Peptides against a protein of PDB entry 4XPM. Designs and how they scored, part 177

Target 1, 160 residues: chain A of PDB entry 4XPM
Amino acid sequence: VMLHSKNVKGFLENTLKPYDLHSVDFKTSSLQSSMIITATNGGILSYATSNNDVPKNSINEINSVNNLKMMSLLIKDKWSEDENDTEEQHSNSCYPVEIDSFKTKIYTYEMEDLHTCVAQIPNSDLLLLFIAEGSFPYGLLVIKIERAMRELTDLFGYKL
Target 2, 67 residues: chain B of PDB entry 4XPM
Amino acid sequence: DIKGTIAFDTHGNVIESTGVGSQRIEDIGDLSKVTLDAEGFAQVQGDSLLVHLYKRNDITLAVYTSA

## One batch from the design tools (peptide; made by RFdiffusion4, then SolubleMPNN)

Design b2_p26_7_s1
Fold by OpenDDE base, seed 2:
Structure b2_p26_7_s1 (fold): chain B 160 residues (1-160), chain C 67 residues (1-67), chain A 26 residues (1-26)
Amino acid sequence: as target 1 above (160 residues)
Amino acid sequence: as target 2 above (67 residues)
Amino acid sequence: SLSAAEKAELAALHNAILEEINSAKF
């Protein structure tokens, strides 16, 4: 089934949910943002945020969207650089993964005090991007985005 | 009598941390170098706490106890 | 070294954590 904008938005909203472990006393915050962006120019195709307290059409909402645009572009640029840097691909901030015989990489990036991770949807022109608070550990963030990526098979091979 | 935990991946990044483990993330560097037995277990003495290690499925769990 | 009981408990906790993470879906 083809993913339309409405379906993608709902999917991204579902990825925002936090972890709340009971076997150990550990819980995370919700993701601040979850996005699908273009690998070519960092353009936002779809996004979801946990910050629903901002009034619509307010200056704060505009600033928030602009901030997301800025972050997505910066992360896309860093991702592009790393995809052409063998050393960065062998750092502890890069996770080569294989999903249904498709290979991709998950990168973690510190953005000020935020924890982010990004991965190219296999064989596509799209990136999945998670933005979390600094309290969200990178190892778990990587697991989260990998699990989410496995549910986006409809976008595998998507070309702009 | 668990005082804390750290779970970490093969890259040394935290998956979860609790209790004293949350304040000892820097231990991961040393813990990742500990030789595990054939079943994936080890026990090492820290500064004052005992650390119990178990690794399976590329995830290491460290449990801190007083003994 | 770890006793058999300690190993079992440690493994159980490890598995419980992973199960919770996996059950969260994302």
Scores: peptide ipSAE 0.751, ipTM 0.954, DockQ to the pose 0.785
Fold by OpenDDE base, seed 5:
Structure b2_p26_7_s1 (fold): chain B 160 residues (1-160), chain C 67 residues (1-67), chain A 26 residues (1-26)
Amino acid sequence: as target 1 above (160 residues)
Amino acid sequence: as target 2 above (67 residues)
Amino acid sequence: SLSAAEKAELAALHNAILEEINSAKF
């Protein structure tokens, strides 16, 4: 019932992995970042990033974390707006999905040159957020986040 | 001889692309409108290349060939 | 139109892609 930071962190780290298809000659980069944030304030509860070569407490680390915070807030705000916008929910950037009888929506957002997608963990106060390079196709990103959410059933219904 | 592929979802978003398909993402708009046969297949002309289409499980695969 | 053989190949490729994506878990 409680979030375990290390367990969630490890999960998010695992979501960073790229796709490497062999049936067709196609592979992606790793996700830049994977986060669980609050739907209310956009606060980051847990995150993982592919850039692990930054010294601890360095200015670059601070900037990186601050950047994640900024992106989290921006995406949360956009998500909040879209959740109150019928038109946006019917756009091609919104994927209604059902996971284990729980309904949620996956949104795709362009963040400068980055491809992002966000989804409310079903019936929870939490959002799962993926940030990828622009080369990561949205259709696959959506599949990725859906599959990831299917493994987060312990967080379904989580309320702050 | 496959020249490229595009797989895309019902929203017109790319799932994967390879070869010439990566350069023809704009084809998705037209490809998504193609009438498929009862088995989910079709063939269409796409800028001098033959496009073989198959849709199943809400994912359309387009395979580009010279003929 | 697509021949039976072409359809089979196309379907096989489609299925292979899906299988790979699904096997990746996420």
Scores: peptide ipSAE 0.751, ipTM 0.955, DockQ to the pose 0.789
Fold by OpenDDE base, seed 4:
Structure b2_p26_7_s1 (fold): chain B 160 residues (1-160), chain C 67 residues (1-67), chain A 26 residues (1-26)
Amino acid sequence: as target 1 above (160 residues)
Amino acid sequence: as target 2 above (67 residues)
Amino acid sequence: SLSAAEKAELAALHNAILEEINSAKF
């Protein structure tokens, strides 16, 4: 299935869903945001947020979008630094993963009171970025983004 | 008799936590160092609670019980 | 030490958690 702009948006919206386990009494909140951004400058290509009740063109919407832009840029910068730092790549905040013979890394970053994780879509100029509340555990967040990336094979190798 | 659980990955990051496990995240440091048997199990006495460990697929499950 | 029954129960719970996470897809 070809991923188009609308398909990507819908995909990101689907990633927002929380975990609700029944084998143990554990559930999470929804992701605050899910984004595909450029690895080059942190520009947002597509995004979804859990709170869509903000009126369009309102001050609150503007603030929300600006906040996402700021976070995406900051995370991209940190990711870029880590990709050029061997020590950081061997920290507990970095998860090397392999998807269909493609290698990539998942990084976890604390952003104020939020838990974030970011991963380069294999062989591409794109990053997948999840932003969650501080109550969302990092180990599960990493699993979540790995599973999501496995469904984005159409974007593997995408170059700007 | 389960008082709580913690599941964590090889990086020491939490996957899930419940009950008393949610209040004992700091135990992961010590639990990750416990020597498991050939099947991936261990049992550790931690203060007032007994911790049952099982690791498979790089995920460790800790179950807290009173005995 | 853990009995065979306790091991089986613990493993079952571990597997159930993993299965639920995997079944969620994301």
Scores: peptide ipSAE 0.750, ipTM 0.955, DockQ to the pose 0.786
Fold by OpenDDE base, seed 3:
Structure b2_p26_7_s1 (fold): chain B 160 residues (1-160), chain C 67 residues (1-67), chain A 26 residues (1-26)
Amino acid sequence: as target 1 above (160 residues)
Amino acid sequence: as target 2 above (67 residues)
Amino acid sequence: SLSAAEKAELAALHNAILEEINSAKF
């Protein structure tokens, strides 16, 4: 059973939520953006952003969407390169993980002063992409995206 | 009395940091090399603070105290 | 070295952090 488009959008919106730990006095900002993109072309299939105050169809909205498109394309390109680079796969910015017997990799990338994290949804042509402020620690960002992917089993094996 | 904390993963990346720990991120390199006992604990005397270490499930917690 | 009480406190804090992260789901 494939997730409905509305369900995917809502799911991505839910991933934006910050961490607010009480065992230790630590909290993060919300994610700036959360996206599902194609691994082949970096095209955005679904996205959510924490800034929803921009009027629709305004110049500012168009610019923000274009920025997301640019970032998704750049990250897809970097991911594609790293998937063919043994050294990059053994760096501390690459996390091999296994989710329900499916193997994938989580990559962290610095985009200017933003912290990003991307992972191929297991056996699929899709990537899950998180974009956060620089204050969001990479170790926690990796945990966040892993936990999120565990809830996307309906997309495992999805081919374009 | 806890002065701060750092939690970090096996790649040396931060999961959380608080208090003086937020200013001691550079300690992770050395802390990750500390030999833990059979239960996953260690105690390391730092520059001015005592660091208590515990590792389980691939996450190391460092707690900074004055003693 | 750490006392039994200190070890218990450390372990409890570690577990609490993990539990909070896991409870957040993602």
Scores: peptide ipSAE 0.751, ipTM 0.955, DockQ to the pose 0.778

Design b2_p26_8_s1 (from b2_p26_8, 9 letters changed)
Fold by OpenDDE base, seed 2:
Structure b2_p26_8_s1 (fold): chain B 160 residues (1-160), chain C 67 residues (1-67), chain A 26 residues (1-26)
Amino acid sequence: as target 1 above (160 residues)
Amino acid sequence: as target 2 above (67 residues)
Amino acid sequence: SPEEEFNEELDKFIKEMLDAIKAKFF
């Protein structure tokens, strides 16, 4: 099934859901936001946030969107730098992964008090970006984004 | 009785933590260096706690109990 | 949903590990 633009939004909304591990009585918060951005300039192509109660066109809504734009740009810049830095690619904040014969990397970045995770959708000009509270453990965040990325095969190889 | 747990990956990053495990995240550095047996198990004496380790598929689970 | 399915899969995996520890040491 082809993933269309409106389906992407719904997909991202679903990624916001927390993990609940009953086996050890551990439960996370929902992701703060989930985004698909361009690897070229950090532009947001699609996004979802856990708090959608802000009225459209309000100052608060504009500020929240602007914040996402700022974070996406900053993370894109850091990602771009790391993609050109061998040492950073071998740090514990970088997870090389392979999905359907496509190689990509998952990076974890701390943005102030937030935990973020970003990964290039294989062979594409797109990045998948998760933003979570500081209480969301990085190891689980990496697992979460890897699993999510495996569901975005329609975007593999997507070029702008 | 189980006092807490920590699960972590090969990068030393937390997957989950509960109970006293949430207060012992700093233990991961040492726990990751513990020699496991052929089946992937180990038991390590901590401060006043006993740590039971098991590693499978690049994930290590540490279970804390009283010593 | 795929997300919920993976949540359950991960939980099951952790459960198996926990059970293995219990069987080994407890």
Scores: peptide ipSAE 0.773, ipTM 0.960, DockQ to the pose 0.930
Fold by OpenDDE base, seed 4:
Structure b2_p26_8_s1 (fold): chain B 160 residues (1-160), chain C 67 residues (1-67), chain A 26 residues (1-26)
Amino acid sequence: as target 1 above (160 residues)
Amino acid sequence: as target 2 above (67 residues)
Amino acid sequence: SPEEEFNEELDKFIKEMLDAIKAKFF
């Protein structure tokens, strides 16, 4: 089974959903954005955003998309630097994980007042990127993105 | 009875926090160093609150109570 | 959805931990 662009978009939209832990009365906000970007250039292949009350082709929509492009590029650059820095890979902001015998890393990055999390889809040229409000705890964000990657097995090994 | 909670991972990052736990995130540094018993439990007295700890599968849950 | 299912799974896990603490100390 192959993931088509339509299926990927729908998947990313589903990742926006907040976590609600009834057992301890804890609930997060929705993710602001969820994206699949290229590891090489930071180009956005697919994305989803919450609170899309902006009309299409409006100046606000353009600004929103441009903002996503900017953030994706900045995060990709930071990720690239860290992938070539053994010290950064041993910081508490880096989570080595293994999914179905494939190894990858999850990084958390503070972007102004936002909490972000990025991970390379195993053996691929793609990155999965979550952007959340500052109130979204990093530990939960990491769990969320790891779980999401486990559902993207069709993209494992994808090369541009 | 429960005044709040904090759940955190092995990196010291928060998974969830509620009640007084949300105001005690800085406690994670000390809580992560507490020696747990064979079943993964510990109890720590901090100021006016008791902290009840349990660790399972790299996740630690701290429950704050007054007694 | 898979995301909703995982949300419930995580909640159940936290609930089990909370219950364990209650059983131990309360």
Scores: peptide ipSAE 0.774, ipTM 0.960, DockQ to the pose 0.883
Fold by OpenDDE base, seed 5:
Structure b2_p26_8_s1 (fold): chain B 160 residues (1-160), chain C 67 residues (1-67), chain A 26 residues (1-26)
Amino acid sequence: as target 1 above (160 residues)
Amino acid sequence: as target 2 above (67 residues)
Amino acid sequence: SPEEEFNEELDKFIKEMLDAIKAKFF
């Protein structure tokens, strides 16, 4: 089974769903955005957003897309810097993880008032990026993105 | 009665918080340093609240009750 | 969905931890 563009879009849409921990009566908001971007240039290959109340081709929609493009580029740049900085890789903002014998890292970044999390899809030129409200705790965001990456095995090793 | 909870990871980042725990996120720094018993439990007195700790699989759950 | 499945797994895990604390201290 191969992941096609349409399948990836649907996958990202599913990642927007909030977590609800009934055992302790804790529930998050939905993710604001979920994206797959290139590690080389921060270009958006696929994305999903929880804000679908904006008319297509409207100024607000254009601004939203442009905002996503800007955030993806900024986060890609920060990620690239951290990948070349041993100190940043040992900070509490970096989570080394292993998925199916592939090693990767999850980074958390504060973007204005938003909580973001980014990780390189193992052995690929792609990054998975979650953008959430500031109320979304980082620890849970990391758990969420790690689990999501485990479902993207078709993209492991993808090179541009 | 439980007044709140905080769950946090080994990086000190919150996984979940409820009740008074949501207003006590700053406690994580100290709670992460608490020595747990052989089973992974500890109990810590903090001002007017009692904190019950349990760690499993790199996740620590703190449960707040009245002192 | 896988996302929903993991939500349940995590909730179950937290529940088990909470129950352990209750058994230990309450």
Scores: peptide ipSAE 0.774, ipTM 0.960, DockQ to the pose 0.893
Fold by OpenDDE base, seed 3:
Structure b2_p26_8_s1 (fold): chain B 160 residues (1-160), chain C 67 residues (1-67), chain A 26 residues (1-26)
Amino acid sequence: as target 1 above (160 residues)
Amino acid sequence: as target 2 above (67 residues)
Amino acid sequence: SPEEEFNEELDKFIKEMLDAIKAKFF
């Protein structure tokens, strides 16, 4: 079964859900945004955002969408730099992982007061990007994005 | 009586924190250096709290109790 | 959903670690 564009949107919406670790009485907020972007230009192919009380087609909505575009581009640029920087790949902000025999890396980035996490979908021209509030711990964010990426096997090897 | 918890990964990043653990994130630096026994456990005396450590699958859980 | 399932798996994992600590020290 192939993951079509319409299915990707729904998938990203589901990734917004918070984690509730009730065994230790810990619960996160929902992700602010979840996106699939191009590794080449940082263009947004699909995205989901948490519900905001913003009227559709309003100037505020336009600004929010434009903000996502800017953030995705900035994160893509940072990711590209780090992919060519051995020192950054050995920092605590980089997690090398292997999924189904495919190697990739997960990076965490502070973006203003937000916690972000980005990972290249294995052997593809695509990046999965999570944006969360500053209260969302990075270690859990990494776990979350790794697990999500394991569900995107249809996109492994996707080339633009 | 558990006063709080911190779970963290091998990079020192928090997975979860509760109670007094949320105020003790700075402890991770030292806790990550603690030598664990063959079963993956350790017990460390803090300033006023006792920290109980257990590591499994690259995740360390620290449980804080009163000394 | 897969996301919800993993949430439960992670919670179960943390609980098992907590229980191990309790068994060891408490």
Scores: peptide ipSAE 0.773, ipTM 0.960, DockQ to the pose 0.876

Design b2_p26_8_s2 (from b2_p26_8, 8 letters changed)
Fold by OpenDDE base, seed 2:
Structure b2_p26_8_s2 (fold): chain B 160 residues (1-160), chain C 67 residues (1-67), chain A 26 residues (1-26)
Amino acid sequence: as target 1 above (160 residues)
Amino acid sequence: as target 2 above (67 residues)
Amino acid sequence: DWMEEFNKELDKFIQEMLDAIKKKFF
């Protein structure tokens, strides 16, 4: 059974949750946003955000959504460039990973003061995108998105 | 006794940091170059602090102590 | 909840590394 749109939304909302370790005195903030976007055009198919205090249909909500659209497009463009750049694929900002028998890459990108990471869902036209505050460590962000992708096997091979 | 910690991956990116470790992220560059023993451990002196290193599954944990 | 389980796994992993360091050096 293919993952339903509501299920995707719920999944993304779940990824927003922070880490709180007990082994050490360490905890993170929630992710600012979590999105599934198209690799082709950077269009947002589904998203979740921690900023739920914005009134519905308000100008602030519109601005927030537009900001997400802008960021998604910028990150998609950077991702596209890197996917066509051998040097960038071997940079410290690229994590080649393998899930089951499927290969993909996780990229980390600094967006102003935000920490972001993006990865193509294996063999699909979709990208998973996490946006976090600058205090969210990149290493943990990468681990997080890799683990999240392992739960999206229903989307592997998804074509628009 | 523990003054702080840093955990980082093979790319030098932080996974977690606590205590004095949070103010010493720049140490990762040097810590990543430290030769570990056969079991994955090392101990190095950083300023007045002692750094205890352990690497497992591509993750390095650095523990800072005064002695 | 896979997220909760993952958090536990990571925390346990870090704890094990801490314990290893304590055993080795302390």
Scores: peptide ipSAE 0.768, ipTM 0.958, DockQ to the pose 0.901
Fold by OpenDDE base, seed 4:
Structure b2_p26_8_s2 (fold): chain B 160 residues (1-160), chain C 67 residues (1-67), chain A 26 residues (1-26)
Amino acid sequence: as target 1 above (160 residues)
Amino acid sequence: as target 2 above (67 residues)
Amino acid sequence: DWMEEFNKELDKFIQEMLDAIKKKFF
């Protein structure tokens, strides 16, 4: 399936859905945000947010988007630093993974009271970024983002 | 009777937690070092609770019961 | 959709592990 810009938005919206386990009494909140950003400058190419009840073009919406821009920049900067730091790549906050013979890394970062997870889409100039509440466990967040990346094969190798 | 659960990965990060397990996340450090049998199981006595461990595909599930 | 199916797969996986523990120890 060919991935178009509008399809990317829908994809990101789909990733917001919470986990609700029935085997054990465990349920998460929805992700606060899901984004695709540039690895070079941290610019947001596409995003989805669970707080969608804010009126369009309102000051609250603008502030929300500005907050996402700030977080994306901060996370991109930390990701860039860690990609050049062997010690950080061997910490418990870094998960080397392989998807269809393509290698990438998943990083977890605490941002104030939020739990975040970021991964470079294999061989691309793009990062996939999840932002969740502090109650969302990191192990599950990593599983979630790895599974999501498997659905983004059309973006593998994407260069700006 | 199950009092709670913790599922965690090889990095010691939580996948899920329920019941008393949610209050015992700090146990993961010790639980991750427990030697499992050939089938991936172990039992560990901790304070007043018994912990039942099973590992499969890099995920460990800990089930807490009364001793 | 794929996300819902994966959520179900994870739940099933946890259930299978739980059942294995019950069979082993209970």
Scores: peptide ipSAE 0.768, ipTM 0.958, DockQ to the pose 0.918
Fold by OpenDDE base, seed 3:
Formats: C-alpha cells, structure tokens, sequence
Structure b2_p26_8_s2 (fold): chain B 160 residues (1-160), chain C 67 residues (1-67), chain A 26 residues (1-26)
C-alpha cells in the first residue's frame, strides 16, 4: 500500500529536522531538501524544503522548485551511472545496506558545495534524496537516510 | 580535559566532530589505520595532542586531549 | 516521533562510547 501523498510530504518534512547531540557539543543544520523521486527520470513525486520563507506561487518559489528538479535529475543520472558501474559500487561513496532482508545502496554525492545522498527505496522505482549544506557530515547523512528508509516500508516494491 | 572529538564510519566519513576535532578531519586517514586492542581501544600520540580511540559497531570515536 | 528517537539513540550511543573512553584512559 502506497503512502498517502500528504503523509509522504509530512514524512519528508520530518526528515528536515536537524540533529542535536548533547553528549558532545554538536548540532547540524536542517536539511535543505528531502525528496522522493523516480529512478527512471528523476521526476519529483514529493519534496520538502527548509526554505519556507518563499511566498506561494512566487517567482522565487518557482525558481526554487526548478532548482530542485535540476538537482534531482542530475543526481538520478549519477545514480543510474553508478548502478551500472561495478567499480563505483565498491567505492567509499557507496554504502550497501540491508533493511528487513531488502538490499539497497546509499550513494553520497558532492553537488557543488552541497552534501547529498540518495538511496533506492528497496525493490522500487523510487529514490529517496537528501540535500544538505556542506557542513553536514556525510557519515551522519548516511545514517540519517538509512534510518529514514526504515520508515518507508510501505513504498518497498513500488513500481511506476 | 577533552579538547575535541571526531566520530567517523568505516568509509572514513565524519559522523560528528567537535572542538579541535573539527579542525583535524584529516587525521581520520591515519586514525583508521591504527591497530586497536582486543577491546577496541588505542592511544595515538600527536604533535601536541593525545588521541584516544574506541571502535564499536563500525563507528570509531576519537577523543583529543592534551599530550 | 522517529526523528526524535533517532537523535536520542545516536546521542546515547556516542555518550556510551565517550564514557568507555573515559573509563579506559582517564
């Protein structure tokens, strides 16, 4: 059963929240964006952004969305290439993971000054994509997206 | 007195960093090669800092103190 | 909230590692 669109949006918004450690004096920024996109074309099915100060239907909002579309397409292309490249799958930028016996991979990509990571939702035509500032550590980003993926079991096996 | 920390994964990517650790991310390359004891601990002498290492569940924590 | 749980879990994990180091070396 596929998650309701509103539920997915709320889920993605929840992933934007920063990480705040108290054991050590460490706190991250919020994610810039969180998206579910198609693995085929990089089309955005749902998204959330921490930049909520843009008026609705404004030119700035349109530009922001267009920027997300561009990034999603670029990352999808990189992901597609890596999924067809055994060597890239064995690089330090690829994290093979298993969730409830389902295998997937998490890729980290530097996009200009942004830190991104993307993972195929297990056995699906969908990708989960996190975009963060350069100050957001990759190791934590990977842990975060893996944990988030565990909450998307309803999307496992989803085909377009 | 702890001067800073770095936590990193098996890929050498940072999970968290604080204090002087945030300025010594480049140490991860060498720290990842340090042989740990049977309990997962090690100490490494730096230039002016002592690094205390502990690895658990594929995460290594480095704690920096004065040498 | 699973995000809050995630934060607490990781924080606790780091704290435990930190405590282990303190016990071992300090």
Amino acid sequence: as target 1 above (160 residues)
Amino acid sequence: as target 2 above (67 residues)
Amino acid sequence: DWMEEFNKELDKFIQEMLDAIKKKFF
Scores: peptide ipSAE 0.768, ipTM 0.958, DockQ to the pose 0.937
Fold by OpenDDE base, seed 5:
Structure b2_p26_8_s2 (fold): chain B 160 residues (1-160), chain C 67 residues (1-67), chain A 26 residues (1-26)
Amino acid sequence: as target 1 above (160 residues)
Amino acid sequence: as target 2 above (67 residues)
Amino acid sequence: DWMEEFNKELDKFIQEMLDAIKKKFF
């Protein structure tokens, strides 16, 4: 079993879906964006966005993609810094996790008014990145990205 | 009557919040320090409301009531 | 799909915790 580009795109689109709890009166917005980027340069390998109202190949779509590129670079840089900082790895914004005996870390970052969450896909050169509105709770965002990574076992150990 | 809820993780980050819980996010700092009983429960007074706590699998649920 | 399943699982988990609190205190 292997994840092809189209399968990855579909996977990321699926992660955009909001949570709607009925046990309590709680519902989130959809994720703004979901991406797989390179840990080395922050290059976008695949992405999905909830902004589907923009016509394809329009200047607005190009600008949106450029914005995603900028955000991915900024987050990658912050992630790289934190991976070399013991203090940051012990902050409340870092979650060490283990998935099927593979260890990784989940980081939460505030970017302007957006809530972001990033994690290295275990033993890979890839990062999974979620971008949400400020109303999306960080604790839930962490749970969401951890669960999503459990579906990406085909990318574990992927090297560029 | 339940006036609201907060669910939070071991890092003190919110998982969900409803009702008055959404205006009581700052309570997490104190609630996270509350000693739970052997079954994972506690009940504490929190700013004119009674807070009922239960922790399971690293998630704490706080339920706010008027009494 | 797995996302919908997880949403339901989390909701069920919160419901169980809520029920436990109701049983304990209410």
Scores: peptide ipSAE 0.768, ipTM 0.958, DockQ to the pose 0.926

